# Ledger of designs, part 114: peptides against a protein of PDB entry 7AE7

Target 1, 321 residues: chain A of PDB entry 7AE7
Amino acid sequence: KVYKDLREFLEVLEQEGQLIRVKEEVNPEPDIAAAGRAAANLGKNQPAVFFEKIKGYKYSVVTNVHGSWQNHALMLGLDKNTSTKDQFYELNRRWDKFPVPPNVVKREAAPCKENVIDKDINLFEILPLYRINEQDGGFYISKASVVTADPEYPDDFNKLNVGTYRIQVKDRDRVGIQALAMHDIAVQLEKAEAENKPLPIAITIGNNPLVTFMASTPVGYNQNEYEFVGALQDGVPMDIVKSDLYDHLYVPAGSEVVLEGHIIPRVRTVEGPFGEFPGSYSGARLQCEVKIDRITHRTNPIFENLYLGIPWTEIDYLMAL

## One batch from the design tools (peptide; made by RFdiffusion4, then SolubleMPNN)

Design b2_p17_6_s3 (from b2_p17_6, 8 letters changed)
Fold by OpenDDE base, seed 1:
Structure b2_p17_6_s3 (fold): chain B 321 residues (1-321), chain A 17 residues (1-17)
Amino acid sequence: as target 1 above (321 residues)
Amino acid sequence: SKEEQLEFILKAIKEAR
């Protein structure tokens, strides 16, 4: 089975008994984190947790989407009871299908374009933000697929990068992003900053689970993550759409939320602390700052965010392959 | 069961408040 978006995957998780739906109104804190910890304590077959109603917010949150080997099997369109060994075998088999170029769909065909916000941007109106860990220095978007390109080669699709980075909400229309020197985004940012130019960026939230998986999987600088998604879909292309602000940036057509903006050149602001692992906080650091200039989103967007708690965490599953 | 899992989660939410 291939999934067009997060919603199709969540439907399968629910059908397979791998999603718990919380229909009662919850508080952003501490309820979401508490529920995530509880789900992690259910053993090896941890379900995703979907919160329909969050006090003070309009929209829903889902956590622990990649939080088990069963969910991982289902992501690959396999039987949920497929052994880890067989999942690895199938992943490797499909990996050899690279490249599988994505389909570029029209704007009108892309669910991520259903709604537009281009003025008075307020991330809190779109995303039910909460502290993932009690000691976090703010609200984090931890499961976004971040799209950037090489500013010297904007039309080179092979240099289009889709990565996962730690993102702290800084203001209504600003986020801090952790771009480490080893990441492709840092190379691209360096080129933009050399000319004192903004780096175009699209932060995509709530994607096809294989997009999220590939965004967390290191690939070569001249390899496109979307072409690996098609390979992992056993040769079925994924659907992408042009961003609204930038002709050279393409986003998943099915994204729940797309934050389009730019990294402000030569600006660094305090980001953190963040509890990357239980009891381990990365200290406050000077990080890049993104100005959000436009939001597109699906109607009733689902905020997919990481569960961080007792190992194995979603990060462990996303990086285990 | 799904119901037991939900109850377990709801209990954890309640205990964290």
Scores: peptide ipSAE 0.605, ipTM 0.955, DockQ to the pose 0.924
Fold by OpenDDE base, seed 2:
Structure b2_p17_6_s3 (fold): chain B 321 residues (1-321), chain A 17 residues (1-17)
Amino acid sequence: as target 1 above (321 residues)
Amino acid sequence: SKEEQLEFILKAIKEAR
C-alpha cells in the first residue's frame, strides 16, 4: 500500500487501532504533552494521538505518528505485526530501487495549494503551537520537512535537499532554524551567505510519512530524498509540486501546510533552550532566522508535531531504521 | 482496547492539569 498524504496514513492507523482520537477540547499545554507521554507508556503498540479540538486554535494536532514499530510497518504498507527484522529486510530491498523520480503535478492538482496566505502572516492562526517540553524557550516545529536547493546549481534536482531541522517560532512570520555544519542545508546556506543573498526555503508540515522518514534520514548531497521516497514506495513515484515563490523548489503535493520564505543572510539570533532528550536541554545558541513570506495549506490543516518524552520517542524509531 | 487506551490518555491529561 502507498499513501498520497498524511490523511491517508492516519486513516489506516485508525483502522488498524494505531491511532487514538481525542474528541473533547484540550488545552495546548499541558494536555498535548501529557497525552503524548501517556501514549508512549502504552507499551510496544504506541498509537498516534489525534486532537480534534485545541482551545484557542482552529485546527487539529497529531503526535506520535512514527512512534512505534507497528506504525513503521504500516508506513511501509506491511502488516502492523511485521517484525523489525522483516521491516529492515523490506526497507533494504526497496532502497535498491533508488532512484525513483517523483511526478511533478500541476498546481491545481496539489492539495497543499487549496488555500493561500500572502499578507498579515501569523503562524499562530495556522498552527496550534505549544511547548513540547515544559522548559523549552518557546514553541517548536519539530517534524517539518525543509526544502532547500544549492544556490550555485538551483536547477540540479539531485542537489535539492529535504531535511528535518529544529525550528523555533520567533514571531508571527519568523522562525529560527538550527542548520548544523554536518547538514546539507549548511553547505547551501554558506554559498548564499558568501554572496550576502537570502537562501530560499520551503518548510513543509504534515506529509506522506515516508517523506518525513526520508527527511530524517541522512543521504548524499547529490541524492534527492524524493527519489528515495519513490524507492520506499516499492517503485511508485511520489507527487511533488512547484513552490509558489521559487521555480527551483518542489514540495510534497499533499503537505498540510507549506511555509515559503528565506533564510536572512548573515543574521543570527538566540534560539533555545530545547529539550532534545528527557532531562537534557541544549543551551541557547545563535541560529539562523527565516522570514515567512507565503503560506499555502490544505483546508482544515493538521499540525503534525513530534512527541518528545520518555524513551522510546519518535526520534528513537526514526533513527533506528 | 481502544476505549481503555483513550481512558488512559484522558486520565493522564486530567492528572497533568
Scores: peptide ipSAE 0.612, ipTM 0.956, DockQ to the pose 0.909
Fold by OpenDDE base, seed 3:
Structure b2_p17_6_s3 (fold): chain B 321 residues (1-321), chain A 17 residues (1-17)
Amino acid sequence: as target 1 above (321 residues)
Amino acid sequence: SKEEQLEFILKAIKEAR
């Protein structure tokens, strides 16, 4: 089975008993984090947790989407009881199908384009933001697939990067992004900053689960993560659409939310602390700042966010394959 | 069961408040 978007995957998770729906209104804090910890403690069969109603917000949250081997099997379109060994075998078999080029769909065919916000941008109106850890220095978007390109080769699709980075919300229309020197985004940013130019960026939230998986999986600088998604879909191309602001950036057609903007050149602002591991916080550091210039989103967008806690957590499963 | 899992989660939410 192949999924077009997060919603199709969540439907399958729910059908397979791998999603718990919380219908009662919850507080953003501490309820979401408490529920995530509880879900992680349900043994080897850790469900996703879907919160329909968040106090003070309009939209829903889902967490722990990749939080179990059963969820990983389902992501690959396998039986939920497929052994870890067989999942690895199938993953490797499909990996050899690279490259599988994506389909570029028309704007009108892309669900992520259903709604547009291009003025008075307020991330808090679109995303039910909360502190993941009690001591976090702010609200984090921890499961975004971030799209950037090489500013020297913007039309080279093989250099289009889709990665996962720590993102702190800094203001209504600003986020901090942790671009470490080892990341492909840091190479691209260095080139832009050398010329004192903004780096175009699209931060995509709530994707096809294989997009999220590939965004967390390091690949070569000249390899496109979307072409691996097609490989992992057993040769079925994924659907992408051109960003609204940039001709050279493509986003998943089914994204729940797309934040389009730019990394401000040569600006560094305080980001953190963030609880990357239980009981350990990365200190506050100077990080890059993104200005959000445009948002596109699906109607009733689902905020997919990472649960962090005692291993094995969702992050461990995302990195284990 | 799914119901037991939900109850477990809801209990954890209540205990965290």
Scores: peptide ipSAE 0.617, ipTM 0.957, DockQ to the pose 0.941
Fold by OpenDDE base, seed 5:
Structure b2_p17_6_s3 (fold): chain B 321 residues (1-321), chain A 17 residues (1-17)
Amino acid sequence: as target 1 above (321 residues)
Amino acid sequence: SKEEQLEFILKAIKEAR
């Protein structure tokens, strides 16, 4: 089984008993975090948790999508009871299929383009934002696949980077992003900042689960994560679409939300604290700032966010493969 | 069961409020 988008995956998770649907209206805080912790305590078969109704917001939230070995098996299109060993075997077998180039679809064929917001941008109207941890310094987008390119080689598709970074919401149309020196985005940002130019960016939310997986998996700077997604789909290309603002940025065609914008050159603002691990807060630091210039989104977009709390956290599963 | 899991989650939500 190959998934075009998050929705197809969530459907399979629900069919396989790996998704709990909360139909009752919940408060953004503390209900989402409490439910996530509860799901983590359900043992080894931790389900995703889908919240249909968030008080004060229009749209839904899903958490813990990658939060179990069963969910990982299903992500690979395997039986949910596939052993961890067999999952690794299959992952490695498929890895050897790299590269599998993505299909570039037309704009009209991309679900992420169903709606456009290009003025009066307000992230709070699109994303049901909440504090993941009680002591977080703000709202975080913790499971986005962030697309950037090499500003020196913008047409080199192999240098197109899809990564996962800590993103704090700073304003209606601004986010802070943690671009550490070890991240490919930091190399690209350094090149842009050397010329005092903005770095084009697309922050994609609610993706095909293999996109999220690959965005969280370190690859070489000259390796495109989408070509690995195709490999992990057992040779089936994934669908990507050109961003609206930038000719050289491609986003997953099925993304629930795409935040298009730019990293402001040589600007640093306070970001954090964030509870990355239970009992461990990364201190407040000066981080990059992104201006959001355009949003595209699916109708009734699902906000996929990372479950963080009691181990095993979703990140532990993402790092284990 | 899925129902028991939902009840467990809903209980945790209520206890956190």
Scores: peptide ipSAE 0.644, ipTM 0.961, DockQ to the pose 0.933

Design b2_p17_6_s4 (from b2_p17_6, 7 letters changed)
Fold by OpenDDE base, seed 2:
Structure b2_p17_6_s4 (fold): chain B 321 residues (1-321), chain A 17 residues (1-17)
Amino acid sequence: as target 1 above (321 residues)
Amino acid sequence: SREEQLEKILKAIEEAR
């Protein structure tokens, strides 16, 4: 089985008993984090948690989507009871199908283009933001697939990078991003900053679960994560669409929310602290700043965010494969 | 059961408030 978007995956998780739906209105804090901790403590079959109603917000939140081996099996279109060993064998078998080029769909065929916000941008109107950890220095977007290109080779599709980075909300239309030197985005940013140019960026939220998986998986600088998604779909291409602002950036056609903007060259602002691990907070650091210039989103967008709590967390599962 | 899991989640929310 192949999923076009997050919604098709959530439907399967719910059918398989791997998603808990909270229909009652919850507070952003502390309820979402408390529910995530409780879900992580439900044993080996940890479900995703879907919150239909968040007080003070219009839209829904889902957490712990990748939070179990059962969810990973279902992501691969396998039986939920498929062993970790058999999941690994199947993943490796499919990996050898790389590259599987994505389909570029028309704008009119892309669900992520249903709605546009190009003025008076306010992230709090689109995303039900909350503190993931009690001592976090702000609100984080922790499960985004971030799309950037090489500014020297913008038309080289093999250098298109889809990665996961720590993103702190700084203002209504601004986010901090942690671009570490070991990440492909840092190479691309260095090239842009050498010329004092902005780096184009698309921050995508609520994707096909294999996109989120590949964005969290290190690949070569000249390897496109979308071509691995097609491989992991057993040779079925994924659907991508051109960004609205940039001809050279492509986003998943089914993304719930797409934040299009630019990294401001040679600007660094204080970011953090963030609870990367239970009881361990990263210190405040000077990090890059992104200005959001345009938002596209599905009608009634779902905010997919990472649960960070007691191990095993989603990060542990994403890193274990 | 799914219902028991939901009850545990709801209880954890209540205890955190």
Scores: peptide ipSAE 0.591, ipTM 0.952, DockQ to the pose 0.913
Fold by OpenDDE base, seed 3:
Structure b2_p17_6_s4 (fold): chain B 321 residues (1-321), chain A 17 residues (1-17)
Amino acid sequence: as target 1 above (321 residues)
Amino acid sequence: SREEQLEKILKAIEEAR
């Protein structure tokens, strides 16, 4: 089975008993984090947790989507009881199908384009933001697939990067992004900053689970993560759409939310602390700042966010394969 | 069961408040 978007995957998770729906209104803090911890402790078949109602917000949150081997099997379109060994075998078999080029769909065919916000941008109106850890220095978007390109080769699709980075919300229309020197985004940013130019960026939230998986999986600088998604879909191309602001950036057609903007050149602002591990916080550091210039989103967008806690958590499963 | 799992989650929410 192949999934077009997060919603199709969540439907399958729910059918397979791998999603719990919380229908009662919850507080953003501490309820979401508490529920995430509880879900991670439910044994070996940890479900996703879907919160329908968040106090003070309009939209829903889902967490722990990749939080079990059963969820990983289902992500690959396998039986939920497929052994870890067989999942690895199948993953490797499909990996050899690279490259599988994506389909570029028309704007009108892309669910992520259903709604547009291009003025008075307020991230808090679109995303039910909360502190993941009690001592976090702010709200984090921890499961975004971030799209950037090489500013020297913007039309080289093989250099289009889709990665996962720590993102702190800084203002209504600004986020901090942790671009470490080892990341492909840091190479691209260095080129832009050398010329004192903004780096175009699209931060995509709530994706096809294989997009999220590939965004967390390091690949070569000249390899496109979307072409691996097609490989992992057993040769079925994924659907992408051109960003609204940039001709050279493509986003998953089914994204729940797309934040389009730019990294401000040569600006560094305080980001953190963030609880990367239980009881350990990365200190506050100077990080890059993104200005959000445009948002596109699905109607009733689902905020997919990562749960972090004692291993094995969702992050461990995302990195284990 | 899914119901038992939900109860555990709801209990954890209550205990955290």
Scores: peptide ipSAE 0.604, ipTM 0.955, DockQ to the pose 0.945
Fold by OpenDDE base, seed 5:
Structure b2_p17_6_s4 (fold): chain B 321 residues (1-321), chain A 17 residues (1-17)
Amino acid sequence: as target 1 above (321 residues)
Amino acid sequence: SREEQLEKILKAIEEAR
């Protein structure tokens, strides 16, 4: 089975008993983190946790989507009881299908374009933001697929980068992003900053699970993550759509939320601390700042965020494949 | 069961409050 979006995947997770739905209103803190920790402790078959109602917010949260081998099997469209060995075998078999070019769909066919916010941007109105860890210096978007291009080669689709980066919410329309030197985004940012130009960016939230997986999987600088998604879909192209602000940026057509904006050149602001691992806080550092200029989103957008807590965490599963 | 898992999650939420 191939999934067009997060919603189709969540439906399958629920059908397969790999999603727990919390219908009761929860507090953003500490309830979401507490529930995530509890879910991680449910043995080897850790479910996703879907929170329908968040106090003070309009929309839902889902966490631990990739939080088990069963969820990974289902992500690959396999039986949930598929062994880790067989999952790896199938992953490797499909990897050889690279490249599988995505389908570029029309704007009107892309669910991520159902709603537009282009003025008075407030991230808190769209995302049920919470501290993942009690000691976090702010709210984090920890499971976004971030789209950037090479500013020297903006029309080279092979240089379009889809990556996962630590993102702290800084203001209603600003986020900090950790662009480390080892990340492809850092190469692209360096080129933009050399000319004192903004780097166009699209921060996509709540994606097809294979997009999230590939965004977390290192690939070559001249390899497009969407073409790997098509390979991992066993040769079925994924659907992408042109961003609203930039002709050279393409986002997953099914994204729940797309934050379009730019990295402000040569600006660094304090970001952190963040509890990346249990008991390990990355210190506060000067990081890049993104101005959000436009939001597109699905009606009743689902905020997918990473569960971070007691190992095995969701990140451990994402890195294990 | 799924129900038992939900109960454990709800209990953990209550204990954290």
Scores: peptide ipSAE 0.605, ipTM 0.953, DockQ to the pose 0.938
Fold by OpenDDE base, seed 1:
Structure b2_p17_6_s4 (fold): chain B 321 residues (1-321), chain A 17 residues (1-17)
Amino acid sequence: as target 1 above (321 residues)
Amino acid sequence: SREEQLEKILKAIEEAR
């Protein structure tokens, strides 16, 4: 089975008993984190947790989407009880199908384009933001697939990068992003900053689960994560759409939310701390700042965010492959 | 069961408050 978007995957998770709906109104803090910890403690059969109602917010949150081997099997379109060994075998078999180029769909066919915000941008109106960990220095978007390109080769699709980065909300229309030297985004940013130019960026939230998986999987600088998504879909291309602001950036057609903007050149602001692992906080650091210039989103967007808690966490499953 | 899992989650929310 192939999923077009997060919603199709969540439907399957729910059908397979791998999603729990919390219908009662919850507080953003501490309820979401507490529920995530409880879900992780349910043993090896860890469900996603979907919060329908969050006090003070309009929209829903889902967490722990990749939080089990069962969810991982379902992501690959396998039986939920497929052994880890067989999942790895199938993953490796499909990996050899790279590259599978994505389909570029029309703007009108892309669910992520249903709504547009191009003025008075306020991330808090679109995303039910909360502290993931009690000691976090702010609100984090921890499961976004971030799209950037090589500014010297903007038309080279093989250099289009889709990565997962730690993103702290700084203001209504600003986020900090951790672009480490080991990340392809850092190479692209260095090129832009050498010329004192902004780096175009699209931060995509709530994607096809294989997009999120590939965004968390290191690939070569000249390899496109979308072409691996197609490979992992057993040769079925994924659907992408051109960003609204940039002709050279493509986003998943089914994204729940797309934050389009730019990394401000040669600006660094304090980011963190963030609890990356249980009991381990990365210190506050000077990191890049993104200005959000445009938002597109699905009607009633679902905020997919990472659960961080006792191992095995969702991040452990994403890195174990 | 799904119901038992939900109950555990709801209990954890209550205990955290």
Scores: peptide ipSAE 0.574, ipTM 0.948, DockQ to the pose 0.941

